# Ledger of designs, part 75: peptides against a protein of PDB entry 6GMG

Target 1, 331 residues: chain A of PDB entry 6GMG
Amino acid sequence: DSDDRVTPPAEPLDRMPDPYRPSYGRAETVVNNYIRKWQQVYSHRDGRKQQMTEEQREWLSYGCVGVTWVNSGQYPTNRLAFASFDEDRFKNELKNGRPRSGETRAEFEGRVAKESFDEEKGFQRAREVASVMNRALENAHDESAYLDNLKKELANGNDALRNEDARSPFYSALRNTPSFKERNGGNHDPSRMKAVIYSKHFWSGQDRSSSADKRKYGDPDAFRPAPGTGLVDMSRDRNIPRSPTSPGEGFVNFDYGWFGAQTEADADKTVWTHGNHYHAPNGSLGAMHVYESKFRNWSEGYSDFDRGAYVITFIPKSWNTAPDKVKQGWP

## One batch from the design tools (peptide)

Design b1_p23_1 (made by RFdiffusion4)
Fold by OpenDDE base, seed 2:
Structure b1_p23_1 (fold): chain B 331 residues (1-331), chain A 23 residues (1-23)
Amino acid sequence: as target 1 above (331 residues)
Amino acid sequence: SATEEANAERINKANEEAEEKAH
């Protein structure tokens, strides 16, 4: 029950973290110890360490989304999402493939659709776009200059995003970022902002008007990226979990992983920070744990999800929540 | 928003079970 969620207590600013524990290729710790790490490594504003505020601790307490929330400074809106889908693979497997023994046709189609997404290419696309955006931001002192720079960069790269409407989430993303407008943030100066990336895992079969089979096994046509741009329409994502296939089965509604702005070129070496559940130290779920996973561990996801999206947002350059290098675990 | 908060809280039970199932 939502009533069991507790805001983690404040940690002293200079308290060092305890060592993280290895867990299936990721580093794991309790939320309070992550707060200690966050204060030492990620809390910096204008080069000064900050204690995690009560508001930030409250955001963090929501679990996986809380990690992205505290580091991005806003609840994830998921408006600027990217993925990669191999349409030819999908069509070929549907035509020439067969359901496994005991697999329904709907289950087969859902699985084939899931397997036709390429998480690495989706992530690479988001990184490419974030790089273009960062170049457009660098010397832009107003939004008009940013948009002009962005259009020029896209034209130079022959990127299909140049054809997006001016009202597209792609062009409006900066303007719609609260920290861009904050006096101590961007202060309406694009050159003070940087693009950052997080990922969301979710279920495709969220349409309540669709067949029960789509809700149980996935909707093969839902949440596909647009050709050329890689943009995913996230407007139909309502955080609805997968429908149970058997009595007593339950699925999670989403997972969020924070990447930020790491410069590591090898995707497999990138670190993704996420949480297991909301903080309920006195409840049945127990204390929230935070994980720092490698890309392979993150991108594998869970059976609860058949879609991954890589989302771009912005933070002030003065924030250290998205450093160029992230070290997994502690020390 | 209350909806965002309610949605954020629902995530959490299955990740441990999903981790146990994934391993």
Scores: peptide ipSAE 0.024, ipTM 0.640, DockQ to the pose 0.051; fails the geometry check
Fold by OpenDDE base, seed 3:
Structure b1_p23_1 (fold): chain B 331 residues (1-331), chain A 23 residues (1-23)
Amino acid sequence: as target 1 above (331 residues)
Amino acid sequence: SATEEANAERINKANEEAEEKAH
């Protein structure tokens, strides 16, 4: 029950983390120990480490989304999302493939659709776009200058995003970022902001008006990226979990992984920070754990989800929640 | 908002599956 959620206590600003536990290529720790790491590594505002505030600890306590929330400074809106889908693979597998023994046609189509997403290419697309945005933010001291720079960069790259509407999430994302408007954040100066990336895993079969099979096995046509841009329309994502396929089966509503602004060119070496569940140390779920996973372990996801999206947002450059290099675990 | 709080509640069965798959 939501009523079991507890805000983790404050940790002293100088308290060093305990060693993380290695777990299947991940580094794992309890949420309180992540707060200690966060204060030492990620808390810095204008080069000064900060104690995680009560508000930030409350945000973090919500689990996987809490990790992205505390590091991005806002609840995820998921508006500027990217993915990659191999339409030819999908068509070919549907045509030439066959359901496995005991697999229904709907299960087969849902599985083939899931397998037709390329997580690495989706991530690469988000990184490419974030790089373009970061160049456009450089030396732009107002939103108009940023938008002009962005259009020029897109034109130079012949990028299909240049054709997006001015009201699209792509062009409005900076304006809609609270920290951009904050005096101690961007202060309406784009050059004080940087693009950052997080990922969301979710279920495609969220349409309540759709067939039960789509809700159970996925909607093969839902949440596909637009050709050329890679943009995913996230407007239909309502955090509805997969429907049970058997009695007593239950699925999670979403997963969130924080990447930030790592400069590591090799996707497989990038670190993704995520939480298991809301912090309930006295409840049935127990204490929240935080994981630092390599991209392969993040992108594999869970059976709960058949979609992954890579989302761009913005943070002030004065924040150290998205450093160029993330070290997995502690020390 | 109440909607954000309700949506933010994640029950992480996903990590148990991750541990099972890693095995």
Scores: peptide ipSAE 0.026, ipTM 0.667, DockQ to the pose 0.094; fails the geometry check
Fold by OpenDDE base, seed 4:
Structure b1_p23_1 (fold): chain B 331 residues (1-331), chain A 23 residues (1-23)
Amino acid sequence: as target 1 above (331 residues)
Amino acid sequence: SATEEANAERINKANEEAEEKAH
């Protein structure tokens, strides 16, 4: 397949965005207009507006993942992921529920598993953990101090994350963040960093050695959060899409939504920024569009996906890609 | 990495089309 992906052209730093279009409770715009908004609102380094670099425009051009990539400063590793799964609901529905008319047993089990995830509780857990991490970062001037603070905070809250291995994604996430090591970023000072959140939607039935039914209808046992911690083992996520159920059917491999570090307490009022596909203005897919969705619109996902995870990463506090308040659309 | 880039380029569904099918 010809790589029809094109890097969006540079936008003048002072160019104001055109108005976003409302679409199903979302605000939508073409990628070039998002670059204009990004330069006005999110581009700030140490309080100064920046033009989006060619490299950042290239990252953005990759679609939904590109929005998270440009705002986080790195390609998503998805190592520190959280979800919420109602095991009692799952067991009860499997026992007492019945397949719908025409629904296979595997399709029923996959659906019941999908419905047993609570997106709001998963998001709340990620926000709780990000808050703990931010408290641990605030006065820590080296990684050792950060880790000590983090363990103290977790102990005070009686949080099961205190029992995680020192090599776990939970404790290693900061150290593994490129911007933490950058001179103009964290400069190895945890107090210069903040925790941020993005979400990934993906397919559970990715195991090629599994049954065809699991690949088509989901794996009910895959990508469940660990009890007490809410951590999801993402090591088996290889961006494999859902298998077709009929000839000619195709599914997307993933979706990514950027939340950052919004302080809005009401989950339903939070804004999630995501893209539709890679930028192909001269190809069959057309130009990339960027969406700013409310949590409801984001968390609903698509039939392509049966898992949602809320991922924590870090950015420098000097970056404005994760402000406390995000306004949907323009103006 | 080339693998990350190749995975990112496989996002070929417009979210708009997905919403129209969900509704």
Scores: peptide ipSAE 0.026, ipTM 0.650, DockQ to the pose 0.084
Fold by OpenDDE base, seed 5:
Structure b1_p23_1 (fold): chain B 331 residues (1-331), chain A 23 residues (1-23)
Amino acid sequence: as target 1 above (331 residues)
Amino acid sequence: SATEEANAERINKANEEAEEKAH
């Protein structure tokens, strides 16, 4: 029950974290210890450490989405999402592949669709776009200048995103970022903002009007990236979990992983920060844990999900929630 | 909003599936 969620208590600003625990190639800690790390490493505004506010602790308490929420400064809207899908692989496997023993046709098609997504290429595409956006931001002091710079960068790169409508989430993303408009944030100055990345795992079979098989095994046609751009239409993502395939089976609605703006070129060396569940220290779920995973551990996902998206948003450059280098664990 | 709060509720099976994969 949501009623068991508790806001983690404040941690003293100068309290150092306890060591993280290694767990299956990731670093793990309890949420309160992550708050300590966050205050030491990520809390900086204009170079000054900040105590995590009650509001930020409240956001964090929501679990995996809370990690992205506190670091991005807004609840994830997922509007500017990227993925990579191998259409030729998908078609070839559907044509020439066969269901496994005991696998239904719908289960086979759902699995083949899932396997046709390339998480590394999806992540790389988001990084490329974020880089283009950051170049467009660098010398832009108003939104018009940013948009003009962005169009020029896209034209120079012959990027298919140049053909997007002006109302596209691609062009509207900065304008729709609350921290861009804040006086202590961007103050309507694009050059004060930077692009950041997070990832969402979710279920494709969310259409309640679709077949039961699509809800159980995935919708092979849902949430595919547009050719050339890599943009995913996330408008149909309603945080609906996978339908049970057997009695007593239950699936979760989503996962969120925070990357930020790491400069590490090797995807496998990048660190993804995520939470397990909402903080319920006195409930059946227990205390929230925070994980710092390598890309491999993050991108593997769970059976609950058959889609991964890499989402771009913006934060003020004055925030240290998305540093160039992230160290896994503590110390 | 109540909708955002309801959507933010997650029960992660991360530990159980991680244990199954490690084994």
Scores: peptide ipSAE 0.028, ipTM 0.660, DockQ to the pose 0.066; fails the geometry check

Design b1_p23_1_s1 (made by RFdiffusion4, then SolubleMPNN; from b1_p23_1, 9 letters changed)
Fold by OpenDDE base, seed 1:
Structure b1_p23_1_s1 (fold): chain B 331 residues (1-331), chain A 23 residues (1-23)
Amino acid sequence: as target 1 above (331 residues)
Amino acid sequence: SAENAARAELINKAGAEAEAKAK
């Protein structure tokens, strides 16, 4: 249980990381070594290297979500989420496809729905929107100016997001970002902020009022993106894991991957940073490990999850937790 | 398999606690 969680100790500011090790096509290291890397590469505020604070180390210790937490500066709210779903593929496969041998109808439908999501297109949509937001932020010195710029950008691109209401997560995301309001952060100046991206993997069958089959095999209708915008309503995501299909089977509640603001145009070359579990060096789970995965490795996910969302949030430009280029591993 | 090994290490039960602490 989380009761075994330990906050990693402080690392000297100038301590260099040990080499990462390969792990199933990923770069892997123990959490303390990631802290060392983070201090060397990502810790900078206004160009000045910083030691990871006790608070940040505590956030990090919570596992995969901790990696996103420490780099974004806030616990993920997941409100501004994007995905891509091929409705035609879904309908066609349901109509013309057949269950595999031993596969139930519910399993078949859940699998077909999962396979109808396009992770690359979902990621691309989030990047597109983040780019629009960044342009809107660039010269805006108050929220009103930002919103006006955003509307203009969306209109110029004929983007369906222009039709979202002012209270939608899309328009409210900036003002609801704690670091935007902080004196040493955005200081209420949009031009001091930039859009960043992280991803969440989770289970669709979270509705306790639904059938057991949906909880076991997925809810084909849940967490689909809205047409045109690509927005996913994440309000029903309660971090409920997949229900076991056999005795002794257990599933994880979620996975988070940090992308930030990489400018690499090739999605396959982008690096995603994530953790395995909360840090429990003296417990059964052991020490937390941090992974740096290429998009292919990240987007594949696990059988624990049938949904992937790409979420936009904001950080101050003065932070280096989302650099233009991310190098996998160390050195 | 690589997936099974990765899955076995992916235990993020502390998420709910983290959320509670962050609020």
Scores: peptide ipSAE 0.043, ipTM 0.754, DockQ to the pose 0.368; fails the geometry check
Fold by OpenDDE base, seed 4:
Structure b1_p23_1_s1 (fold): chain B 331 residues (1-331), chain A 23 residues (1-23)
Amino acid sequence: as target 1 above (331 residues)
Amino acid sequence: SAENAARAELINKAGAEAEAKAK
């Protein structure tokens, strides 16, 4: 029950983390210990460590989304989302493939659709776009200059994003970022901001007007990226979990993973930070745990989800929540 | 708020599923 959620207590600024525990290829720790690491490594504003505020601790306590929330400085809006879908593979498998033994047609189609998404290509697309955006930000001192730079960069690369509407999430994302407008943040100066990436896993079959089969086994046509741009329309994502296929079965609503702005070129070596559930140390769920996973571990996802999106947002360059290099675990 | 309720319902199966995959 949501009523069991507790805000983790403050940790002394100079308290060092305990060692993380290995957990099936990822590093794991309790939320309180993550706060300690965060204060030592990620809390820096203008080069100075800061204690995680009560507000930030409260955000963090919400679980996987809390990790992205505290590091991005805002609750995820998921508006600027990217994915990669192999339409040819999908069509070919539907045509030439067969349901497994005991698999219904709906299950088969849902599975084939899920398997037709390429997480690595989706991530690479987001990184490509983030790189373009960062170049556009670098010497832009107002939004107009940023947008002009962005359009020029896209034109030079013959990127289909150049054709997006001015009101699209792509062009409006920066001005809609609270930290961009903050005096101690961007202060309306794009050159003080940088693009960052997080990922969301969610269920495709969220349409209540659709068939029960789509809600149980996925909607093969939902949340596909637009050709050329890779943009995913996230407007229909309402955080509705997969419908149970058997009595007593329940699925999770979403998962979030924080990447930030790592410069590691090898996707497999990138680190993704995420949480398991809301912090309930006195409840049945127990204390929240934080995981630092390699891309392989993150991108595998769970059976609860059949979609993954890679989302771009912005943070001030003065924040150290998205460093160039992220070390997995502690020490 | 409805959004807060959705946030409060956040649970994932990272540990359990990771263990299942490792077996």
Scores: peptide ipSAE 0.030, ipTM 0.642, DockQ to the pose 0.055; fails the geometry check
Fold by OpenDDE base, seed 5:
Structure b1_p23_1_s1 (fold): chain B 331 residues (1-331), chain A 23 residues (1-23)
Amino acid sequence: as target 1 above (331 residues)
Amino acid sequence: SAENAARAELINKAGAEAEAKAK
């Protein structure tokens, strides 16, 4: 029951974390211990270590989304999302493939669509765009300068994003970031901001007007990236979970993973931080756990989800929630 | 708040699913 959620208590600023536990290629710890690590490693504002505030601890307590929330400084809006979809593979498999034994046509189509997404290419596209944005942010002291720089960068790279509408999430993302407008954040200075990345796993079959089969097995046409840009229209994502296929079966609504701004060139070596559920130490779910997973473990996802999006947002450069290097676990 | 209540239902199966896959 959601009513069992509890905000983790404050941790002393200088309290060192206990060692993380290895868990199937991940590093795992209880949320309280993550707070300790966060204060030691990620809490820095202008180079000064900070205690996680009550508000931040409350955000964190919401589970997987809480990790992204506390590190990005805002609840995920998911408006600037990227993915990679192999249309040729999809068409070919639909035409030449066959349902497995016991697999319905709808299940087959949903599976083929899911398998036609390339998580690594989607992630790489987001990193590419984030890099372009970071170059555009550099030395831009107002939004107009940022936008001009961005357009120039896109033109130089012959990127299809240059053709996006000025009101698109791509161009409006910075101005819609609360921390950009904050005096102690960006203070309306783009050069004080940097692009960061997180990922969301979710279900494609969220259209209530669609067939029950699409809700159970996925909507093959939903949440595909636009050709050339890789942009995913996330407006129809309402956090609706997959419909049960059998009595008693239940699926979770989403998963979020925080990447930030790691510079590790090898995608497989990047670390993704995520939580399991909201913090309920006295409830049936128990205490929230935080996981630091390698990309392979993160991108694998769960059967609950058939879509993965890589989302760009912005944080102040003065924050250390998105360092160049993330070390898995503790010590 | 109603918004917080809705957000409190944000759950994933990271731990349980990981264990299931490893078995």
Scores: peptide ipSAE 0.032, ipTM 0.646, DockQ to the pose 0.057; fails the geometry check
Fold by OpenDDE base, seed 2:
Structure b1_p23_1_s1 (fold): chain B 331 residues (1-331), chain A 23 residues (1-23)
Amino acid sequence: as target 1 above (331 residues)
Amino acid sequence: SAENAARAELINKAGAEAEAKAK
């Protein structure tokens, strides 16, 4: 229940942020201070700093999803998601591996499935696809030109995505992006847009019709990437958290991390921005905190989640919410 | 553990309310 949620107050446009502090290997600050940083670094539209609007502050106040929301300009739809899964490892471990002491069969299978995902390869796949999309966008002044360019790029790379249906999330993602259609955004000009990436952590065992064990320990067959494309069907993700295994235990429904369009080639040096919970400075949860984590810290996730997806969306090139370089913390 | 402490900071995310607000 978010009844205690408060929209952070406006920060003066020229107010500089206070220093971030280290927290579990990441840079951390309160949401109000992140707003200050955001205004100095990420707020630029057509090269001009902008004060974070009340609407944007409201979006941000929702926690981890709020960070992705304010920077992408829309609530995450997660339609164009990528991951990497080692099927051979999974099968081999199930066949030849053994449950740990005290581990149930269901717990073992869930753990093995989780461990069979490769976060780095999933991220790399998303970056690869985003790069292809950006090349397709570069000189395309209408959607038809973009789609033609995209198909050509995929064909040249012998990418399995070339076989996706024209109505698939892959080909429809641009046209379904609100900022693409906005006059001050893309204005229906693909060349004014760029692909960006965020990540979602979530629980696989969300099917209420499945066994209780799958809800507690994971569904080994759920949310696997399609072979060749790496696409994950996210349609069954309903933000349902892991079921408790003991009385009083509770799990979080999801986590979101914003990457944007960083050009750092070393995945381990990329910065992921995320939040803890909704902003409740006068409530039991307290103020929202924003974290800037390196990939290792982000991709490690939590026991609340057994899936990670890397999602592509689009923003106008005129926005500075996805710069080529992101500096961790402040200063 | 460090993981437990970090996890505690992530509890009670307002995902459902955010989704409702966005629709």
Scores: peptide ipSAE 0.065, ipTM 0.783, DockQ to the pose 0.340

